# Peptides against a protein of PDB entry 5H65: the designs that were tried, part 163

Target 1, 294 residues: chain A of PDB entry 5H65
Amino acid sequence: QYLERTPLCAILKQKAPQQYRIRAKLRSYKPRRLFQSVKLHCPKCHLLQEVPHEGDLDIIFQDGATKTPDVKLQNTSLYDSKIWTTKNQKGRKVAVHFVKNNGILPLSNECLLLIEGGTLSEICKLSNKFNSVIPVRSGHEDLELLDLSAPFLIQGTIHHYGCKQCSSLRSIQNLNSLVDKTSWIPSSVAEALGIVPLQYVFVMTFTLDDGTGVLEAYLMDSDKFFQIPASEVLMDDDLQKSVDMIMDMFCPPGIKIDAYPWLECFIKSYNVTNGTDNQICYQIFDTTVAEDVI

## One batch from the design tools (peptide; made by RFdiffusion4, then SolubleMPNN)

Design b2_p19_8_s2 (from b2_p19_8, 5 letters changed)
Fold by OpenDDE base, seed 1:
Structure b2_p19_8_s2 (fold): chain B 294 residues (1-294), chain A 19 residues (1-19)
Amino acid sequence: as target 1 above (294 residues)
Amino acid sequence: DVVEEILNDKSPAKKLAEE
């Protein structure tokens, strides 16, 4: 749908909901730090949550490492198991279950590991050598996902998280339902295990000024606005630099706003009710920032 | 190092890691 450009002063006088095309300068934005702008979003319940920090994960995996793997759950039709005892660290037991494809162990780059008792460091190292890693624990009758507060699937440097609210976890043997046990598509793994996967999103508030008015617009976007996946940015220095460059381009530090480039984007207005007060808010949508800024 | 042990083990794990 084609929208004509509307000045902010006109928008500010109109009722919601409406869609607008605008041309404005980015006066300021928050949060200023990129890592603070990356959140996890549930597509079902729409909750936003913070991406767990390394320290948070360390605690979870340390706790998991205090549990002893159940010998009865080793070596099933789905996986071959091996247990190691650490020489140090009070004899911690680490169980690794290598998931088989049709009864055969696949190549490392196609192999999914289920790990009991692994530390974050160990898991990360293994994720660089194998296709994927799932942190698990011994349940009553089967292996189970360790904790949804930690990634349910780690592929390389990408951590996949699930929604605690919306997920109904199923035991690990449900991976048998996957026909292809080599590619380990995150969504397929999630579905098999009853997990609603969370989505990485950029969450920012832009203060926009076109000289006629000023408004705040909310940005929630996974990969369109910057043309950079939110899921990868935290683990890639080059991507971080790219985002920073884009933001610095539109909102250069130490320069007057009169010299800022113009940003063209789409915004939608919506009503937010707080008691008796009705507030109109704005959200950026269907917008990709251009590399060439006017 | 558990990871080293896994990777250096003569078990199927070693085979997978070498491939």
Scores: peptide ipSAE 0.256, ipTM 0.776, DockQ to the pose 0.067
Fold by OpenDDE base, seed 2:
Structure b2_p19_8_s2 (fold): chain B 294 residues (1-294), chain A 19 residues (1-19)
Amino acid sequence: as target 1 above (294 residues)
Amino acid sequence: DVVEEILNDKSPAKKLAEE
């Protein structure tokens, strides 16, 4: 997109919707804490939701662990099953189903685990040893996803979530439809299970000032703006530091705005109706911040 | 713990975990 630079004062006078290229200073931003800026976004219904906290997940998995695995659902053509009984915790049953590829158990790095009765800690540990883990429960006739409030797929440190509103869950046997049962691509898994995957996004409000005017622009971006995936940032301290450094660069604490670097970005205006009031809002789009911006 | 048991199980699961 080629757009000429437009001063904020001119933009503020124009009707929406329009697209602009701007050069402005980041006067301030919200939220200030990175953790608060990471949300889950549904690409279909466009709802935003919070990333579940570890404590919330613990509760979900604890509840799941109270259910006894159905022995009738073990050892299908899709998976081989093994059940362990914990020595502690009143003999909790943990069922692990190892998904097979064409009837053959794959290597751990290609293996998907379905787990019943596992704790968050156990699941996380397993996800570091196997390709992927899906928390499941025994349904009436098949294994089913445990809860969309929890990840439907865990790969390493990445938790993949699904939209409760848009998803129509299908039973685990629908994984049979996957031709490739080794890579376990999240989108493919989601499709097979009737899940609309949520996207990790940075959600922030920027107050931009170019000396001619001030406007607030909304940022919702998954990986382009910072060139850092929102899906990974919460689980990686180095990535968190990088984002913080970028924000500090554009909005350095304790320094006057006159000394702030210029931010070049694209913004689009749009109309928002709030009752009888019409408001013009702005959103940052198609923008990548340069690391060498001074 | 359960994870260790899973990883150390002599069942085909163990083979998967070790490879």
Scores: peptide ipSAE 0.266, ipTM 0.781, DockQ to the pose 0.066
Fold by OpenDDE base, seed 3:
Structure b2_p19_8_s2 (fold): chain B 294 residues (1-294), chain A 19 residues (1-19)
Amino acid sequence: as target 1 above (294 residues)
Amino acid sequence: DVVEEILNDKSPAKKLAEE
């Protein structure tokens, strides 16, 4: 839909909800650190969560490593299993289950590993050699996902997380429902295991100024605004640099706002009620910076 | 160590077992 450009001063006087096209300068933004702007968002319950830190994951996997794999759950029609005992580390047991495709072990690049007792480092190394890794634990009758506080699926450097609130976890044997056991599409894996996958999103607050007024607008976007996926940015230095460059372009340090480029974007207003207080808030939508910078 | 062992053990023709 075509929207005429509206000055911020006019927008600030109008009731919500409405949609606007604006042309403004990015006076400032928060948070300043990229890693702080990347969150996990549930598309179902809409909760925002922090991306777990490496230290958090270490703890989870260390705890998992204290649990003994159940030998009764080894070697099913779905997977072939092997258990290793570490020489050090008090004889930590690591169980790896290689998921089969139609009873045949696939090549490493197509193979999903289920791992019990692995460290984060080990899991990450494996994820670079195999298609995917799922941290699991021995349940009562089947292998189960280890913990939704950790990734349910690791592919290369991408960590896929699930929503604790919205997910109803199913046992690992439900992966049998997948006809294709080679590509391991995250959404398919999630569906099979009863997981509502979380989405990586950039979450920022922009202070916009067009000379007529100042407006704070909320940005929550996965891959459209920067044309960079939030899911990959934390693990890719080049992507991080790109985002930083974009932000520096819009809001260059050390110069006056008069020299800032103009940003054309769409914003929508909405009402927020906290008790007796009503506030109008604004959110950026359907905006790509590469196309909207003038 | 463990990773290397896992990598070396993975083959389409190899049957895995508990050690």
Scores: peptide ipSAE 0.267, ipTM 0.765, DockQ to the pose 0.054
Fold by OpenDDE base, seed 5:
Structure b2_p19_8_s2 (fold): chain B 294 residues (1-294), chain A 19 residues (1-19)
Amino acid sequence: as target 1 above (294 residues)
Amino acid sequence: DVVEEILNDKSPAKKLAEE
């Protein structure tokens, strides 16, 4: 859709909702720390959540490790099971269930592991050698997902989370409904287990100034704005550096705003009611800044 | 190392499943 460029001073006088194309300088942005800008968003209930800290995950997995795997749930048509006992951790038991495809164990790069009693470190190491890992616990009649506060699926360095509010968890045997037990598509796994997957998003507030006016615009974007997936940025130093470089380019520290580059973007206005007060807010949409870096 | 033990056991488990 083609929109004429509109100065901020004109936009600030107009009623919402409307869409605009603008050219402005990024005077400032919040939060300044990249890790603070990455959130989890539910596409169904629209709740924003913090990405769990490593320390939070450690606690969850430590708690899980206090539970003894149920021997009765081992070795089903869906998976083959093996139990290990640690030497130095009070005899902690770790149960690993290797998911089979049509009764056959797949190659490691196609294999899904279900893990009981594993630490975060152990799970992360395994996720680098196998296709996917699901933290589980022994339920009454079947294995179950350990906790939605932890990832329901780990693929390499990607942690997939589910919405506690919107999910209706089903037992692990529901993975049988998947025809393809080699690719382990996160959405398919989520569907089988009754999980509404959360989306990683960048959440930032930009203060934009074109010399005619100043406005704040909200950014909520998963992969378009930076051309970098929010789902990968926290676990990849190079991606983090790239985002930092982009932000430093548009908002360089210690330099006057007159020397800042121009940012072209689309913004939409919308009405927000806060008690008795009505205000107009702005959100960035359909914008990619990577083109300006070239 | 539990992880190493798991990795080493993968091949035997696969062979058993294929038989």
Scores: peptide ipSAE 0.274, ipTM 0.776, DockQ to the pose 0.049

Design b2_p19_8_s3 (from b2_p19_8, 6 letters changed)
Fold by OpenDDE base, seed 4:
Structure b2_p19_8_s3 (fold): chain B 294 residues (1-294), chain A 19 residues (1-19)
Amino acid sequence: as target 1 above (294 residues)
Amino acid sequence: DVVLEILNDKSPARKMAEE
């Protein structure tokens, strides 16, 4: 797309909706802390949710560990099961179900684990050795997803979440519908289990100033703006540092705005109605920030 | 260590595949 640069003063006078290319300085941004800017977004109901903290997950998995795995649900055509009793922690039972591909257990790097009674730490360790981990519980007739407040799928360091509002959970045996039981594509797993997957997004508000005017623009982006996936940033210190460096570059602390670099981006205006109040809002779109400052 | 036990307690078929 091609758009001529428009000064902010001109944009502020125009009706919505419109698209603009702008060149402005990032006067300020919110939230200031990266972990606060990463959210989960539902593509269906469009609700934004907080990414659960480790402490929240600990509680969920601790609660799940209080339930005893149902022996009747072990060793199906879909998976082979093993149960361990911990020597400590009051004899906690941990059941692991190794999902088979066409009746054969795949290699660890291709294997999906279903786990009952595992701690967050244990699950994370397993996710580094196996392809994927799903925390589950024993239902009445089948294994079921433990809780949508926790990840429905963990692959390496990536936690995949589902929307509680939009999901209609199906039992684990529905994984049988997957022809490929080695790649474990998150969207395919979600579909099989009736889950609407949430998308990790950076959510920020930028205050932009080009010397002619000032406006606030909303940023909701998954991986384009920073060229860093929002889904990975919380679990990777280097990625966090990179985002921080980018933000510090555009909005350096302790430096006057006159010395700030120029940010080139696309913004779109849109109308928001709240009761009798009409407001024009702005959103950044189709923008990638470069390392080079012009 | 449950994790260690899980990693080491594989089915014969799985062991064969990983060797």
Scores: peptide ipSAE 0.321, ipTM 0.843, DockQ to the pose 0.053
Fold by OpenDDE base, seed 3:
Structure b2_p19_8_s3 (fold): chain B 294 residues (1-294), chain A 19 residues (1-19)
Amino acid sequence: as target 1 above (294 residues)
Amino acid sequence: DVVLEILNDKSPARKMAEE
């Protein structure tokens, strides 16, 4: 879309909702730390939530490890099962279920593991060797997803989360509905299990200044703004550095704003009502910084 | 190490899968 550039002073006088093209400097932004800017967003209920920390996951998996795998749920048409007992840790039992494709166990790089009683560390190690890992527990009649507070699917270093509010969990046997049991597309897995997948998003507030006015604009973006996936940034040092470099470029520390580069972006205004108070807010949209820096 | 044990599992099913 094409919009003429509008000065911030003019925008600040207009009613919402409207869309604008602007040219402004990034005076400041919040939060300053990247890890605080990455959130999980539900596409249905639109709630934002924090990405669980390793410590949170450790607790969940430790709790899961206290549960005994049900031997009656082992070795179905969907998966082959094996149980290990740790020598230490009071004989913790770990059950691994290797999901089959049409009754045949696929190669490790195509294989989905269902794991009971695994630690975060163990799961992460396995996810680097196998295609995917799903933490599960023994339900009444079938294996079930362990906890939506933990990833429902781990692929390499990517943790896929589901919305607790919007998901209606189904048992593991529903994976049978997947024709292809080798690629393990997260959305397909989620659909089969009744999960509404959460989306990783960058959430930031930009203070924009074009010399005529100052406004705050909200950024919620998955991969367009930085051209870096929010889903990968937390687990990749290089990507983190890239984001930091971009932000430092727009808002260099110790430098006066006069020397800041100009940012061209699109913003939309919208009304927010809090009780009797009406406020106009702004959100950045359809903007890629790599292309919009002048 | 459970992970090592899993990775080194020599069950017939896994053998067939890796062949």
Scores: peptide ipSAE 0.325, ipTM 0.853, DockQ to the pose 0.054
Fold by OpenDDE base, seed 2:
Structure b2_p19_8_s3 (fold): chain B 294 residues (1-294), chain A 19 residues (1-19)
Amino acid sequence: as target 1 above (294 residues)
Amino acid sequence: DVVLEILNDKSPARKMAEE
């Protein structure tokens, strides 16, 4: 997309909606903490949610572990089941269902596990050895997803979440509809289970200043702006450092704004109605920060 | 260790494939 550069002072005088190309300095941004900027976004209802904390997940899985796996739901054409009883924790039952591909158990790196009664720690450990893990519970007639407040799919260190509002959950047997039961593409799994996947997004407010004017622009981006996936940043220290470095580059602490590098980006204006007040807001879009910013 | 037990519990066909 090609647009002529427009000074902020001119933009501030114009009606919305419009698109602009700007060159400005990042005076400040919020939130300052990276973990606070990572949210979950529904592409359908557009609701933003917080990424669940480990403590929240612990509670969910603890609650799930209080339920006894239904023996009648074990060993179907879709999966082979095994139940373990822990030596501790009053003999907690852990049921694992190994999803089969055409009646055959796949290799670990291609295998999806359905787990009942597992702790977060156990699930995380398993997700590092198997392709994917789905926390489930025994429903009336089939296994069901445990809770949309927890990940519906865990692949390695990535937690995939679904929208509670937009999802219409279907039972686990609907995974049979998947032709490929080895790659376990999150979107395919979600579709089979009636889940609308949430997207990890960076959510920030930038205060931009080009010397002619100052405006606040909203950033909601998954992987374009930083060229770093929001879905991976929380679980990767190096990626976190990279984002921090980028932000420090554009908004270096301890120096004057005059020395800040210029940020080139696209912004769009839009109208927001708050009661009787009409406000023009701005959002950054289709922007990738350059590595070699001068 | 439940995790270890799960990791080691493989069907014969799976064991053969992973060997």
Scores: peptide ipSAE 0.322, ipTM 0.839, DockQ to the pose 0.053
Fold by OpenDDE base, seed 5:
Structure b2_p19_8_s3 (fold): chain B 294 residues (1-294), chain A 19 residues (1-19)
Amino acid sequence: as target 1 above (294 residues)
Amino acid sequence: DVVLEILNDKSPARKMAEE
């Protein structure tokens, strides 16, 4: 869509909702740390959540490791099971269930693992060798997802999370409904297990200044703004450096704003009511910064 | 190492296919 460029001073005088094309300098942004800007967003209830820290996951998996795998749930038509006992850690039991495709074990790169009693480190190592890993526990009649506070699916370095509020969990045997048990598409796995997947998003507040006025604009974006997926950035040093480089380019430290590059972007205004107070807020949309350095 | 044991404890058919 085409919009004429509008100066910020004019925008600040107009009622919401409206869409604008602007050219402004990034005076400042929050949060300053990239790790603080990555959140999980539910597409159903729209709740924003923090990405769990490694320490949080360690606790969840440690707790899971205290539970003994149920022998009665091993070796079904869906999966083949194997149990290991650690030499240390008080003889921790680790059960791995290899999901079969039409009764046949697939290659490692196509194989989904269900794991009981694994540590975060062990699970991460396995996810680098197998297609996917799901942390599970023994339920009353079937294996079940361990905890929605932890990833429901790990593929390589990507952790997929589900919404606790919107999900209605189903047992592991519901994976039988999947015709394709080789690709393990996260959305398909989520659907089979009754999970509403959360989306990784960058969440930032930009202070924009074009010399005529100053306004704050909200950014919530998954992969368009930086052309970098929010789902991958936390686990990839190179992607983190790229985002940092972009932000430093637009908002360089120790330099006067007059020397900052111009940022072209689209913003939309919207009304927010807080009690008796009505305010107009702004959100960045349909913007890619990689192409807007002029 | 539990991970190493898991990686090495593949079915014969799968081991052959991955070699």
Scores: peptide ipSAE 0.321, ipTM 0.838, DockQ to the pose 0.055

Design b2_p19_8_s4 (from b2_p19_8, 5 letters changed)
Fold by OpenDDE base, seed 5:
Structure b2_p19_8_s4 (fold): chain B 294 residues (1-294), chain A 19 residues (1-19)
Amino acid sequence: as target 1 above (294 residues)
Amino acid sequence: DIVEEILNDKSPAPRMWEE
């Protein structure tokens, strides 16, 4: 689409909704910490959620470890099971269920593990050796997802989360509906289990200044703005450094704004009602910074 | 270490470890 560049002073006088192309400097942004800018977004209910901290996950998995695996649920047509016992005083039981493909166990790099009683550390280690890991618990008649507050699927270093509001969880045997039990596509797994997957997004507020005016623009983006997936950034130091470098480039500390680079981007205005007050807000869209540095 | 035990145990299917 073609939009003529509009100065901020003109935009600030116009009614919403409208779309604009702008050229401005990034005076400031929030939050300053990258970790705080990564959120989980539901594509259906549009709720924004915090990414759980390790401490939160530890609690969930510790609680799960207090439950004894049901021996009646082991070794089904879907999976082969084995139980390990820790050597500590408590003798924690860890049940691992190896999901089969058409009755045959695949290679480790194609195998999905269902885990009962594992710690976060153990699960993470296993996710680096197997295709995927799902933390589960013993239900009444079948294995079930442990908790939507924890990842429903872990692939490598990526934690996939589901929406508690929009999901209607189904038991683990519903994985039988998957024709391909080797690739373990997150969306397919989610669908089989009745999960609405959440999306990782960058959420930031930019204060933009083009010399004619100043406005705040909201950024909610998954992978386009930085050309870096929000789903991977929290677990990849190099990606974190890249984002930090980009932000430092546009908004360098200790330097006057006159020396800042220009950012070209698209923004859309929209109306927000807060009680009796009507205000116009702005959101960045369809923008990639790598192409907009001038 | 349970993880090590899992990775070193070829059961229930030795074929899993033939990568």
Scores: peptide ipSAE 0.412, ipTM 0.861, DockQ to the pose 0.059
Fold by OpenDDE base, seed 2:
Structure b2_p19_8_s4 (fold): chain B 294 residues (1-294), chain A 19 residues (1-19)
Amino acid sequence: as target 1 above (294 residues)
Amino acid sequence: DIVEEILNDKSPAPRMWEE
């Protein structure tokens, strides 16, 4: 799209909603820590959620491990099952269900595991050897997803989460509806299980200054702004460094703003009502900055 | 380590452990 450049001083005087092209300096941004800027967003209800911490997941899986796998739910047309017992005094039971493709167990790199009673560490280790892992529990008549507070699907180092509000969970046997039981596409798995998948997004507030005025603009972006997926950044040190480098370039520490580079971006204004108060807010959209850096 | 036990156990099918 094409828009003429508008100075911030002019934008600040106009009614919303409108779209603008701007050229401004990034005076400051919040939050300063990258891990605090990554959130989970529901595309349906639009709620923002924090990415669960490792400690949160540990608690969920510890609780799940207190439940005994139901022997009656083992070995169906969908999966073959085996139970292992830990060697510690508690003798924790871990049930692993290996999902079959057309009645045949696939290779490990194509195989989906359903796990009962596993710890986060164990699940993560298994996710590096198998295609995917779903934490499950024994339901009344079928296996069920363990908890939407935990990932519904783990592929390598990527944790896929679902929206508790918008999801209407279905039992694990609904995976039978998937024609392809080798690639395990997250969206397909989610659809089969009645899950509305959450999206990883960068959420930041930019203070922009073009010398004529100053405004705050909201950034909510999954992979376009930095050309780095928000879904991968938390688990990849190199990607984290890249984002940090980009932010340091636009907002270098220890340097006066006069020496900052110019940032070109699109912003849209919108009205927000807080009780009796009406304010105009701004959001960055359709903007890629990485191309200017690389 | 239970993960090691799982990965070293060839059941339910040996072929599934092929890389």
Scores: peptide ipSAE 0.422, ipTM 0.857, DockQ to the pose 0.062
Fold by OpenDDE base, seed 3:
Order: sequence, then structure tokens, then C-alpha cells
Structure b2_p19_8_s4 (fold): chain B 294 residues (1-294), chain A 19 residues (1-19)
Amino acid sequence: as target 1 above (294 residues)
Amino acid sequence: DIVEEILNDKSPAPRMWEE
């Protein structure tokens, strides 16, 4: 749908909800740190969550490693199992379950590993050699996902998280419902295990100024705005650099706003009620800025 | 350490390492 450009001064006078096309300068934005701008969003309950830090994950996996794998749960029709013991004095047990496809173990690059007792470092290393890794624990009758506070699936360098509120976890044997056990699609894995996958999103607040008025607009976007997936940016230095360059381009440090480039984007207004206080807020949507940088 | 042991172990799935 075609929208004419509307000056901010006019927008600020109008009731919500409405959609606008604007041309404005990015006076400022928050948060300034890229890591702080990446969140996890539930498409169902719409809660925003912080991406866990490495230290947080270390604790979770350390706790998981204190639990002994149940020998009775090893070697099912779904997976072949083996236990390794660390050479340290603690003698940590690590159980690895290699998921089979139709009773046959696939190639490593197609194989899903279920891991009990692994450290974050170990899991990450394995995820670089195998298709995917799921941290698990021994349940009463089956293997179960270790903790939704940790990734339910690590594929390459991408950590996939699930919503604690919306997920109804099912046991690992539910992976049997997947016809293809060589292509481990995160959404399919999530569905099989009763997980509502969280989405990586950029969450930022833009202060926009077109000379007629100033407006704060909220950005929540996964991959359209920067044409960079939020799911990959934290693990890729080049992507991080690209985002930084884009933001520096629109909001260059040490330069007056008069010299800033114009940002063209779509914003929508919406009403927010907080008790007796009613306010109109704005959100950026359907906007790509990467084309302006290249 | 243990990762290397896992990666070097061909016993559980010999076919896995054919690539």
C-alpha cells in the first residue's frame, strides 16, 4: 500500500492507530551496545527475554553434569549411546546419544547428538562437527530436554531457545515423529518436543527528528531492518561490524545532526494504557535500511 | 579432551565418519 510521507509534527497530533511513511534523521538510539539490543521474543506470549550469557549457560551445564546418566535409557531405537568419563579426579560422566535415521546412524554432518553432562565448551565443539546438539537429561522413562534456560538445539553457532511459559515439553522419543532425521530443522525439532521457539530480535528505540518534530519509535525486528539475522549477529564479528557501521552511518558520533543522513521508514502508532495514563507509542515496521548503506 | 575422544571413537557409528 502506498503511503505518502507525513511530517512528524502532523503525526504527533493524530490519534492511534495509524500507519505512516516518514523521512527523519536518527538523532539517537538505545541501547548503544549491540548485545543489549538483541533479545529473545516469544511469538505466542510476546514476552521478551534476555539472551543468556555464556556464564549463565556454564552454570546450567555444570549443574546438569552433576547428574548421572541413567543406563536404562541408553541405546534405543532412536539413538545409540556411549558414555565417556573424564580423566580428571571428578570423573565426570558424559553420555552422548547419536540419533539414528530409520535405524541407521547418519553421517556426522547429518547427525543429531543428545548430550548428558557436557560442558558448554564441549557441546559447542561437538556442534561444529555434527549437525546439531541437544542438551538432555535422564528423565523417569526417557531422555528429556535439560533446561529451557539453555538452548534446546545448538546448530553450528546458532543457539535455539524455547519459551518457558508457552512450551509443554515432551520427552525426547517424540523425535520419532520426524520422518527425516537428517535435516534437523529447528522448528520441527521444537514442534516434536513441545517447544515454542523464541525468535531473536533486534530491540531498539530510535529518536527520530525531521525538523518538524521529534518522535521515539520502537524497533523490534528479526532480519529485515538490517538485512542481518538477529540470530546470527552475536556469533559473527563481521555481522556485528556491519550493524555497527549501519548505525554509525545514520548516527555518526561527533557530528552534528544537520549532517546526518535521512532515514526513510514506516512507523505505526498504537495506544498504550498504563493505569489512568494513556499514551501513543510508535513502532517501526516493514523497513529495510541496508540498501541505503550499500 | 573428551571431545577428542568422542570424535576419534569410530566404534559407535563407523559410517558416521565416512565423509
Scores: peptide ipSAE 0.403, ipTM 0.853, DockQ to the pose 0.059
Fold by OpenDDE base, seed 4:
Structure b2_p19_8_s4 (fold): chain B 294 residues (1-294), chain A 19 residues (1-19)
Amino acid sequence: as target 1 above (294 residues)
Amino acid sequence: DIVEEILNDKSPAPRMWEE
């Protein structure tokens, strides 16, 4: 649908909801730190959550490592198991379950590991050698996902999280329902385990100024705006630099706004009720920033 | 190192990358 460019001064006078195409300068944005702008969003309950920090995950996995793997749950039709004991004084036991495809162990790049007692570091190292890793614990009758506060699936450098509110966890044996046990599609894994996967999103507030008016627009975007996946940015220094460069381009430090480039984008207005007050808010949508700016 | 042990252990273990 084609939209004519509308000046901000005109937009500010109109009722919501409406969609607009605008041309404005990015006067400022918040939060300023990239890591603060990356959130987890539930598509079902729409709750926004912080991405757990490494320290948070360390605690979770340390706690998990205090549990002893149940030997009765080893070596099922779904997986082959082996337990290792650390050589340190603690003698931590780590159980690794190698998920089979139709009863056969696949190639490492196709293999899903279920891990009990592993540290974050160990899990991350393994995720670089195998297709995927799921941190698990021994349940009463089956292996279970360790904790939704930690990733339910790690593929390479991507940590997949689930919504605690919306998920109804099922035991690991439900992975048997997957027809393909080689690709390990995150959504399929989530479905099998009763997990509502969270989506990585960039969450920012832009202050836009076109010379006729100023408004704040909300940005919630997973991969379109920057053409960089929010799911990967925290684990990739180059991607982080790219985002920083983009933001610096629109908001160059030490330069006056008069020299800022123009941003072309779409915004939609919507009504928000806060108690007895009704206000109009704006959200950026269907917008990709290009390297070439006017 | 447990990770190294896991990677080097073939029983049970999946086949390593053919690359």
Scores: peptide ipSAE 0.439, ipTM 0.872, DockQ to the pose 0.064

